# Designs tried in a protein design run: peptides against a protein of PDB entry 4U39. Part 27

Target 1, 302 residues: chain A of PDB entry 4U39
Amino acid sequence: SIKVIGVGGGGNNAVNRMIENEVQGVEYIAVNTDAQALNLSKAEVKMQIGAKLTRGLGAGANPEVGKKAAEESKEQIEEALKGADMVFVTAGMGGGTGTGAAPVIAQIAKDLGALTVGVVTRPFTFEGRKRQLQAAGGISAMKEAVDTLIVIPNDRILEIVDKNTPMLEAFREADNVLRQGVQGISDLIATPGLINLDFADVKTIMSNKGSALMGIGIATGENRAAEAAKKAISSPLLEAAIDGAQGVLMNITGGTNLSLYEVQEAADIVASASDQDVNMIFGSVINENLKDEIVVTVIATG

## One batch from the design tools (peptide; made by RFdiffusion4, then SolubleMPNN)

Design b1_p10_4_s4 (from b1_p10_4, 5 letters changed)
Fold by OpenDDE base, seed 3:
Structure b1_p10_4_s4 (fold): chain B 302 residues (1-302), chain A 10 residues (1-10)
Amino acid sequence: as target 1 above (302 residues)
Amino acid sequence: MKLLYFSVKK
């Protein structure tokens, strides 16, 4: 089974966005120290952590409170994650609950023998230096606790959105990028395709790989597949080029008019930008809502 | 290079 655990406010917003986008074949768990915020989750499983420590009043933006809250609730987290083959841990780094609890939850998942993938954000620079420093500590702890860690630098989202984008919409886009990271991988495993993926192939690409890079490209028009692929491999979300990546997970999502030629063209572009010996897993998804758009998501590991 | 293709309709 695949479980997605959203940790704290940002993680729970991302989980809500996944549920709203009908990400299939996954079980959703919402975790928070704030009981009121947790009640707004759309997840089937809702877990309040650190009830004794926080009394449901949240972590006060303190990662140590988030950490201790997860430690207090360890047995509950273990029971909720038990029997998962794969666990996605999603959170916004820099806050109290997400930053402190996500590494503890990830370690619990890994200790249970699940393939553990972190999908987390760095805060925007405008959230202040304190949040950036807290996020850096949380990301460091996540790297030790996961098989693969995807870190989305929120400031890079400002390079792909309109400069007039309201701050609230920039946070919604961060939640959407978290969704795309989880969905791009989960669709490869959980969604029956023309060729069924072996979960062993995903494990080979993602197990003990440390940091992974994520790129997204969107395009329309006659060359949309090639343009989307080129945008994905040159995405501002990529902190480095993918040319040294030993493993690549690619998702190509399009409308009902998505052709096999377009899928192959996009895959060839991503493969050509990767290592010569790259292990590439790619899938295509038909989403009738995209009409003429193609979305390419690339996750590079190794 | 190992390529694995799947297509899903949602």
Scores: peptide ipSAE 0.017, ipTM 0.553, DockQ to the pose 0.106
Fold by OpenDDE base, seed 4:
Structure b1_p10_4_s4 (fold): chain B 302 residues (1-302), chain A 10 residues (1-10)
Amino acid sequence: as target 1 above (302 residues)
Amino acid sequence: MKLLYFSVKK
């Protein structure tokens, strides 16, 4: 089974966005120290952590409180994650609960033998230096606790959105990018295809790989596949080029008119931008809602 | 929803 665990406010917003977008084949778990915020989760499983420590009042933006809250609730977290083959841990880094609890939860998932993937955000620069420093500590702890860590630099989202985009919409876009990171991988495993991907192949590419880069490209029109692939490999979300990556996961999502040629063209572009010895897993998804749109998601590991 | 997977093992 695949489990997605949203940790703290940002992680829970991302999980809500995943549920709203009908990301299938995954079980959703919402974790928070704030009981009121947790009640707003759409997840089937809701877990309040650190009830004794915080009394449901949240972590006060303190990562040490988030950490201790997860440690207090370790047995409950273990029970909720038990039997998962794969666990996505999603959080906004820089806060109290997400930054502190996500590494603890990730370690619990890894210790249970699940393929553990972190999908987390760095705070925007406008959230202030304190959040950036807290996020750096949380990201470091996540790297040790996961098999693969995708870090989304929120400041790079500002390069994708309109300059007039309100701050609240920039956070919604961060939640959407978190969704795309989880969905781009989960669809490869959970959605039946013409050629089913073996979970063992995903595990080979993602196990103990450390940091991963994520790129997204979207395009329409006659050259949409090539354009989407080029946008993905040059995505502002990529902190570096993918040319040195030892592993690549590629998802090509299109409408019912997605052709095998378009899929191959996009895969060839991504493969050509990757290392010569790259282990590439490619998947294609038909989403009837996309019509003429193609979405290419690239995750580079190693 | 149909997925088509091609593992390109080089």
Scores: peptide ipSAE 0.027, ipTM 0.631, DockQ to the pose 0.614
Fold by OpenDDE base, seed 5:
Structure b1_p10_4_s4 (fold): chain B 302 residues (1-302), chain A 10 residues (1-10)
Amino acid sequence: as target 1 above (302 residues)
Amino acid sequence: MKLLYFSVKK
């Protein structure tokens, strides 16, 4: 089974966005120290952590409280994650609960033998230096606790949104990018395909790889597949080029008119931008709600 | 040899 665990406010918002976009074949778990915020989760499984420590009042933006809250609730987290083949841990880094609890939860998933993937955000610079420093500590702890860690630099979202985008909409876009990172991988496993990926192939690309980069490209028109692939490999979300990447996961999502030629063209572009000896896994997904749009998600590891 | 693992999922 595949489980997605959202940790703290940002992680829970991302999980809500995944549920709203009907990401299939995954079980959703919402974790928070704030009981009121947790009640707003759409996840089937809701877990309040650190009930004794925090009394449901949240972590007070303190990562040490988030860590201790997860440690207090370790047995409950173990039971919720038990039997998962893969666990996505999603969180907004820089806060109390997400920053402190996500590494603990990730370690629990890894110790249970699940392929453990972190999909986390760095805070926007406008959230302040304290959050940025807390996020750096949380990301460092996540690297040790996961097989693969995708870090989304929220400031790069400001390069892909309009300058007049309200702050609240920039956070919604961060939640959407977290969704795309999880869905881009989960669809490769959970969605029935013409060629089923062995979960062993995903494990080979993602196990003990450390940091991964994610790029997203969207395009329409006759060259939409090539344009979407080019946008994905040059995405502002990529902190570096993918030319040295030893492993690549590619998802191409289109409408019912997505052709095999378009899938191949996009895959060839991504493969050509990667290492010569790259191990590339790609999947194509049909989303009937997509009109003429193609979405390419690239996750580069190694 | 680029091992293209095709998962075409409908």
Scores: peptide ipSAE 0.020, ipTM 0.560, DockQ to the pose 0.121
Fold by OpenDDE base, seed 1:
Structure b1_p10_4_s4 (fold): chain B 302 residues (1-302), chain A 10 residues (1-10)
Amino acid sequence: as target 1 above (302 residues)
Amino acid sequence: MKLLYFSVKK
């Protein structure tokens, strides 16, 4: 089974966005120290952590409170994660609960033998230096606790959205990028393909790889597959080129008109931008809601 | 949803 755990406010917003977009084949768990915020989750499983420590009032933007809250609730987290083959831990780093609790939850998942993937955001620079410093500490702790850590630099989202984009929409786009990171991987496993990927192949690419980079490309029109692939490998979300990556996961999502030629063209572009000895896994997904759009998600590991 | 998976082991 695949489990997605949203940790704190940002993680729970991302989980809500995943549920709203009908990400299939995953179980959703919302985790928070704030009981009122947790009640707004759309997840089937809602877990309040650190009830004794916080009294449901949240972590007060203190990562040490988030950490201790997860430690207090360790047995409940273990029970909720039991039997998972894969666990996604999603959080907005820089807050109290997400920054402190996400590494603890990730370590619990890893200790249970699940393939543990972190999908987290760095705060926007405008959220202030304190959040950036807290996020850096939380990301360091996540890197030790996961098999693969995808870090989304929120400031790079400002390069892919209109300059007039309201702050609320920029946060919504961060939630959407978190969704795309989780869905890009989970669809490769949970949705039956014409070619079934062995979960063992995903484990080979993602186990003990440390930090991973994610690129996203979206295009429409006649050359949409090639354009989407080129946008993915040159995505502002990539902090580096993928040419040195030992492993690549690629998801190609299109409408009912997605052709085998378009899938091959996109795969060839991503493979040509990767290391010669790269272990590449790709999947294609049909989403009827995309109509003429193609979405390429690239996750580079190693 | 129909998924087409291809593993390219180079």
Scores: peptide ipSAE 0.019, ipTM 0.580, DockQ to the pose 0.659; fails the geometry check

Design b1_p10_5_s1 (from b1_p10_5, 3 letters changed)
Fold by OpenDDE base, seed 2:
Structure b1_p10_5_s1 (fold): chain B 302 residues (1-302), chain A 10 residues (1-10)
Amino acid sequence: as target 1 above (302 residues)
Amino acid sequence: MKLFSFSVRL
């Protein structure tokens, strides 16, 4: 089974966005130290951690409280993650719960033998230096606790959105990018298609790879496949080129009109931007909701 | 909704 565990406010917002977009074939778990925030989760499984430590009042933006809260609730986390083949740990780094608890939860998933993928955000620069420093510590701890860690730099989302985009919409876009990172992988495994990646192929690309970069491209029209692929490999979310990656995971998602030619065209563009010796795997997903849109997600590992 | 995934190993 595939489990997605949202940790703290940002992780739970991302999980809500996944549920709203009907991401299939995954079980959702919401984890928080704030009981009121946790009640707003759409996840079937809701877990309050550190109930003795925090009394449900949250971590007070302190990562050490988030860490201790997950440690207090270790047995409950183990029970919730038991039998998962793959675990996505999603969080907004820089806060208390997400930053502190996500590495502990990831380690629990890894110790249970699940393929453990972190999908996390770095805070926006406007959230202040304290959040950036806390996020750096949380990301460092996540690297040691996961098989692959996808880090989304929120400041790069500001390059994709309009300059007049309200701060609240920039956070919603961060939640959407977290959704795209999880869905871009989970759909390759969980969604029945004409050509499925097996879990073993994904495990080969993602097991013990450390940091990963994610690029996303969306396009419409006659050249939509090529445009989406070009946008993905040049995505502001890619802090480096996909050149030099040891592994590439590509998802090409389109509507019912997605052609094999468009899939091949997009794959060829990503392959041409990657090293010749790269272990590349790609999947194509049909989503009837996309109509004329193609979404290309590229995850570079290693 | 039938999501169809095509996964090709290059």
Scores: peptide ipSAE 0.012, ipTM 0.488, DockQ to the pose 0.506
Fold by OpenDDE base, seed 5:
Structure b1_p10_5_s1 (fold): chain B 302 residues (1-302), chain A 10 residues (1-10)
Amino acid sequence: as target 1 above (302 residues)
Amino acid sequence: MKLFSFSVRL
């Protein structure tokens, strides 16, 4: 089974976005120290952590409170994650709960023998230096607790969105990028496509790889596969080129008109931009909601 | 033409 656990406000917003986009084949768990925020979760499983420590009032933007809250609730977290083959831990780094609790939850998942993937955001620069420093500590702790850690630099989202984009929409786009990171992997296992991957293939690419980068490309029209692949490998979300990556995971998602030729064209573009010795795996997914769109997700590991 | 050796484990 695949479980997605959203940790704190940003993680729970991402989980809500996943549920709203009908990401299938996964079980959703929402975790928070704030009981009021947790009540707004759409997840089937809602877990308040650190009830004694925080009294449901949240972590006060303190990562040490988030950490202690997860430690207080360790047994409940273990029970909720038990029997998972794969666990996605999603959070916004820089806050109290997400930054402090996500590494503890990730370690619990890893200790249970699940393939543990972190999908986290760095705060926007406008959220202030304190959040950025807290996020750096949380990301470092996550790296030790996961098999693969996908880090999304929120400031790079500002390069993709319009300059007039409201701050609230920039946060929604961060939640959407978190969704795309989880879905880009989970669909390869859980959703039938033209080319299916098994869980063992994904485990081979993602097990003990440390930090990973994600690129996303979306396109329509006659050259949509090539354009989507080119956008993915040149994505602003990639803090570095995919050249030098030891592993590449590629998802090619399209509508019912997705051709095997388009899948091959997109895969050839990504592989041309990768090292010759890269362990590249790719899958294709059919999503009837995409109509004429192709979405290419590239995850570079190593 | 990069020859992709796809090991599709069925």
Scores: peptide ipSAE 0.008, ipTM 0.483, DockQ to the pose 0.074
Fold by OpenDDE base, seed 3:
Structure b1_p10_5_s1 (fold): chain B 302 residues (1-302), chain A 10 residues (1-10)
Amino acid sequence: as target 1 above (302 residues)
Amino acid sequence: MKLFSFSVRL
């Protein structure tokens, strides 16, 4: 089974966005120290952590409170994660609950023997130096607690969105990129496509790989496959080129009109931008909501 | 060696 755990405010918003986009074949768990925020989750499983410590009033933007809250609730987290083959831990780093609790939850998942993937954001620079420093500590703790950690630099989202984009929409786009990171992997396992991957293929690329980078490309029209692939490998979300990656996981998602030629064309572009010795796996997914769009997601590991 | 794992589930 695949479980997605949203941790704290940003993680719970990402989980809500996944549910709204009908991400299939996953179980959703919302975790928070704020009971009021947790009640707004669309997840079937809602877990308040650190009820004694916080009394449901949240972590006060303190990662140590988030950490202690997860430690207080360890047995509940273990029970919720038990029997998962794969666990996604999603959070906005820099806050109290997400930054402190996500590494603890990830470690619990890993100790249970699940393939543990972190999908987290770095805060925007405008959120201030304190959040950046807290995020850096949380990301460091996540690296030790996961098999693969995808880190989304929120400042790079500002390169993708219009300069006039309201701050609220920039956060919604961060939640959407978190969704795309989880869905780009989970769909390869859980959603039938032209080319399905098994869990063992994904595990080979993601097990004990540490940091990963994610690129996303979306295109329409006659050359949509090539354009989406080129956008994915040149994505602002890639803090480095995909050259030098030891492993590449790619998802090619399209509508019912997605052709094997388009899948091959996109795969060849990504493979040509990767090292010759790269372990590349790719899957294709059919999403009927993507009428004329192709979405290429690339995850570079190692 | 490009491992194209084509599992075409028919």
Scores: peptide ipSAE 0.009, ipTM 0.485, DockQ to the pose 0.088
Fold by OpenDDE base, seed 1:
Structure b1_p10_5_s1 (fold): chain B 302 residues (1-302), chain A 10 residues (1-10)
Amino acid sequence: as target 1 above (302 residues)
Amino acid sequence: MKLFSFSVRL
């Protein structure tokens, strides 16, 4: 089974976005120290952590409170994660709960033998230096606790949205990028298709790889596959080129009109931008909601 | 919604 755990406000917003976009084949768990915020979650499983420590009033933007809250609730987290083959831990880093609790939850998942993938955001620079410093500490702790950590630099989202984009829409786009990172992997495993990735293949690319980079490309029209692939490998979300990656996981998602030629064209572009010795695995997903769109997700590991 | 996934190992 695949479980997605949203940790704190940002993680829970991402989980809500995943549920709203009908990401299939995954179980959703919302975790928070704030009981009022947790009640707004759309997840079926809602877990309040650190009830004794916080009294449901949240972590006060303190990562040490988030950490201790997860430690207090360890047995409940273990029970909720039991029997998962794969666990996604999603959080907005820089806050109290997400920054402190996500590494603890990830370690619990890993200790249970699940393939543990972190999908987290760095705060925008405008959120202030304190959040950036807290996020750096949380990301460091996540790297030790996961098999793979996908880090989304929120400042790079400002390069893919219009300059006049309201702050609320920039946060929604961060939630959407978190969704795309989880869905780009989960669909390869959970969605039946003409060519399925075995969970073993995903595990080979993602197990004990440390930090990963994610690129996303979306395109329409006659050259949509090539354009989507080029956008993915040149994505502002890639803080470095995919050159030198030891592993590449690629998802090509299209509508019912997605052709084998388009899949091959997209795969060839990503392969040409990767090292010759890279372990590349690609999947193709048909999503009827995409109609004429192609979405290419690239995850570079190692 | 019918989701079909294709994965080819290169």
Scores: peptide ipSAE 0.013, ipTM 0.447, DockQ to the pose 0.485; fails the geometry check

Design b1_p10_5_s2 (from b1_p10_5, 5 letters changed)
Fold by OpenDDE base, seed 5:
Structure b1_p10_5_s2 (fold): chain B 302 residues (1-302), chain A 10 residues (1-10)
Amino acid sequence: as target 1 above (302 residues)
Amino acid sequence: MKIFYFSVRL
């Protein structure tokens, strides 16, 4: 089984976005120290952590409170994660709950023998230096607790949105990028295809790989597959080129008109931008809600 | 280069 656990406000917003976009084949868990915020979750499983420590009032933007809250609720987290083959831990770094609790939850998942993938954001520079420093500490702790850690630099979202985009929409886009990171991997495993991924192949590419980079490309029209692939490998979300990556996961999502030629063209572009010795896994997904759009997600590991 | 092809239908 695949479980997605959203930790704190940012993680819960991302989980809500995943549910709204009908990400299939996963169980959703929302975790928070704020009981009021947790009530707004769309997840089937809702877990308040640190009830004694915080009284449901949240972590006060203190990562140490978030950490202690997860430690207080360890047995509940273990029971919720039990029997998972894969666990996605999603959070916004820089806050109290997400920054402090996500590494603890990730370690619990890893200790249970699940393939543990972190999908987290760095705060925007405008959220202030304190949040950036807290996020750096949380990301460092996540690296030790996961098999693979995808870090989304929120400031790079400002390069892909209009300059007049309201702050609230920039946060919604961060939630959407978190969704795309989880969905890009989960769809490869959870959705039956003509060729099913052996979960062993995913484990080979993602186990103990540390930090990963994610690129996203979207295009329409006659050259949509090639354009989407080129946008993915040159995405502002990539802090580096994918040419040094030991492993690449590629997801190609299109409508019912997605052709085998388009899938091959996109895969060849990503392959040509990668190391010759790279281990590449790619999947094609048909989404009936997509018309002329192709979405390419690239995750580079190692 | 080891390429694994997987197709998933939603």
Scores: peptide ipSAE 0.018, ipTM 0.578, DockQ to the pose 0.129; fails the geometry check
Fold by OpenDDE base, seed 4:
Structure b1_p10_5_s2 (fold): chain B 302 residues (1-302), chain A 10 residues (1-10)
Amino acid sequence: as target 1 above (302 residues)
Amino acid sequence: MKIFYFSVRL
């Protein structure tokens, strides 16, 4: 089974976005120290952590409170994650609950023997230096607690959205990029189709790989596959080129008209941008809602 | 390079 656990406000918003976009084949868990915020979650499983410590009033933007809240609720977290083959831990780094609790939750998932993938955001520079420093500590703790950590640099989202995009919409786009990171991997595993994944191959590429980078490309029209692949490998979300990666996961998602030629063309572009000795895993997914759109997600590990 | 090809669920 695949579990997606959203931790704190940003993680729970990302989980809500996943549910709204009908990401299939995963169980959703919402975790928060704020009971009122947790009530707004669409997840089937809602867990208030640190009820004694916080009384449901949240972590006060303090990562140490978030950490202690997860430690207080360890047994509940263990029971909720039990039997998962894969666990996605999603959070916004720089806050109290997400920054402090996500590493503890990730370690619990890893100790249970699940393939543990962190998908987290680095705060926008406009959120201030305190959040950036807290996020750096949370990201460091996540690296030790996960098999693979995808870090989304929120400032790079400002390069892919309109400059007039309201701050609230920039946060919604961060939630959408978190969704795309989880969905890009979960669809490869949970959606059986033309060329079945062995979960063992995913586990080999993602197990104990540390930090990963994600690129996304979207295109339409006659050259949509090539354009989407080129956009993915040159994505502003990539803090480095993929040519040094030891492993690459590629997802190509298209409508019912997605051809084998388009899948091959996109895969060849990503392969040509990667190291010759790279272990590349690629999947294709049919999503009837995309019609003429192709979405290419690239995750570079190592 | 090992390219592993993965699933389409209709």
Scores: peptide ipSAE 0.016, ipTM 0.587, DockQ to the pose 0.129; fails the geometry check
Fold by OpenDDE base, seed 3:
Structure b1_p10_5_s2 (fold): chain B 302 residues (1-302), chain A 10 residues (1-10)
Amino acid sequence: as target 1 above (302 residues)
Amino acid sequence: MKIFYFSVRL
């Protein structure tokens, strides 16, 4: 089974966005120290952590409280994650609960033998230096606790959105990028395709790889596949080029008009930007809600 | 390079 665990406010918002986008074949768990915020989760499983420590009042933006809250609730987290083959841990770094609890939850998942993937955000620079420093500590702890860690630099979202984009929409876009990171991988595993991927191949690419890079490209028109692929490999979300990656996960999502030619063209572009010896896993998804759009997600590991 | 192609319907 695949489990997605959203940790704290940002993680829970991302999980809500996944549920709203009908990400299939995954079980959703919402974790928070704030009981009121947790009640707003759409997840079937809602877990309040650190009930004794926090009394449901949240972590007060303190990562040490988030950490201790997860430690207090270790057995409950273990029970909720037990039997998962794969666990996605999603969180907004820089806060109390997400920053402190996500590494503890990730370690619990890894200790249970699940392929553990972190999908987390760095805070925007405007959230202040304290949040950036707390996020850096949380990301460092996540890196040790996961098999693969995807870090979304929120400041790079400001490069892809309109300059007039309200701050609230920038946070919604961060939640959407977290969704795309989880979905881009989960769709490779959870959904029966014409050619089933062996979960062993995903494990080979993602196990003990540390930091991963994610690029996203969206395009429309006659060359939409090529344009989406080019945008993905040159995405502002990539902190480096995908050259030198030991593994690449590629998802191409299109409408019912997605052609095999478009799929091949996009795959060839991503492959050409990758090392010759790279292990590439490629998936195509038909989303009937996509009109003429193609979305390419690239995750580079190693 | 190993490339695995699959089609998923959502």
Scores: peptide ipSAE 0.015, ipTM 0.557, DockQ to the pose 0.119
Fold by OpenDDE base, seed 2:
Structure b1_p10_5_s2 (fold): chain B 302 residues (1-302), chain A 10 residues (1-10)
Amino acid sequence: as target 1 above (302 residues)
Amino acid sequence: MKIFYFSVRL
């Protein structure tokens, strides 16, 4: 089984976005120290952590409170994650709950023997230096607790959106990028394809790989597959080129008009930008809502 | 050897 655990406000917003986009074949768990925020979750499983410590009032933007809240609730977290083959831990780093609790939850998942993938954001620079410093500490702790850690630099989202994009829309785009990171991988496993990917192959690419980079490309028109692939491998979300990656996971999503030629063209572009000895896993997904749009997600590990 | 795993979801 695949479990997605959203930790704190940002993680739970991302989980809500995943549920709204009908990401299939995963169980959703919402975790928070704030009971009011937790009530807004669409997840089937809702877990308040640190009830004694916080009294449901949240972590006060303190990562140490988030950490202690997860430690207090360890047994509940273990029971919720039990029997998972894979666990996604999603959080917005820089806050109290997400920054402090996500590493503890990730370690619990890993100790249960699940393939543990972190999908987290760095805060925008405008959220201030304190959030950036807290996020750096949380990301460092996540690296030790996960098999693979996808870090989304929120400031790079500002390079792919209009300059007039309201701050609230920039956060919604961060939630959407978190969704794409989880969905890009969970899709490869959970949805029956013409060629089923073995979970063992995903496990080989993602186990003990540390940091991963994610690129996203979206395009329309006659060359949409090639353009989407080129945008993905040159994505501002990539803090480095994918040419040195030991593993690549690629998801190509299109409408009902997605051709095998377009899938091959996109895969060839990503393969050409990758090392010759790279382990590449790619999947294609049909989403009727995309119509003429192609979305390429690339996750580079190692 | 590049191992390409292709999953087409219909």
Scores: peptide ipSAE 0.020, ipTM 0.569, DockQ to the pose 0.129; fails the geometry check

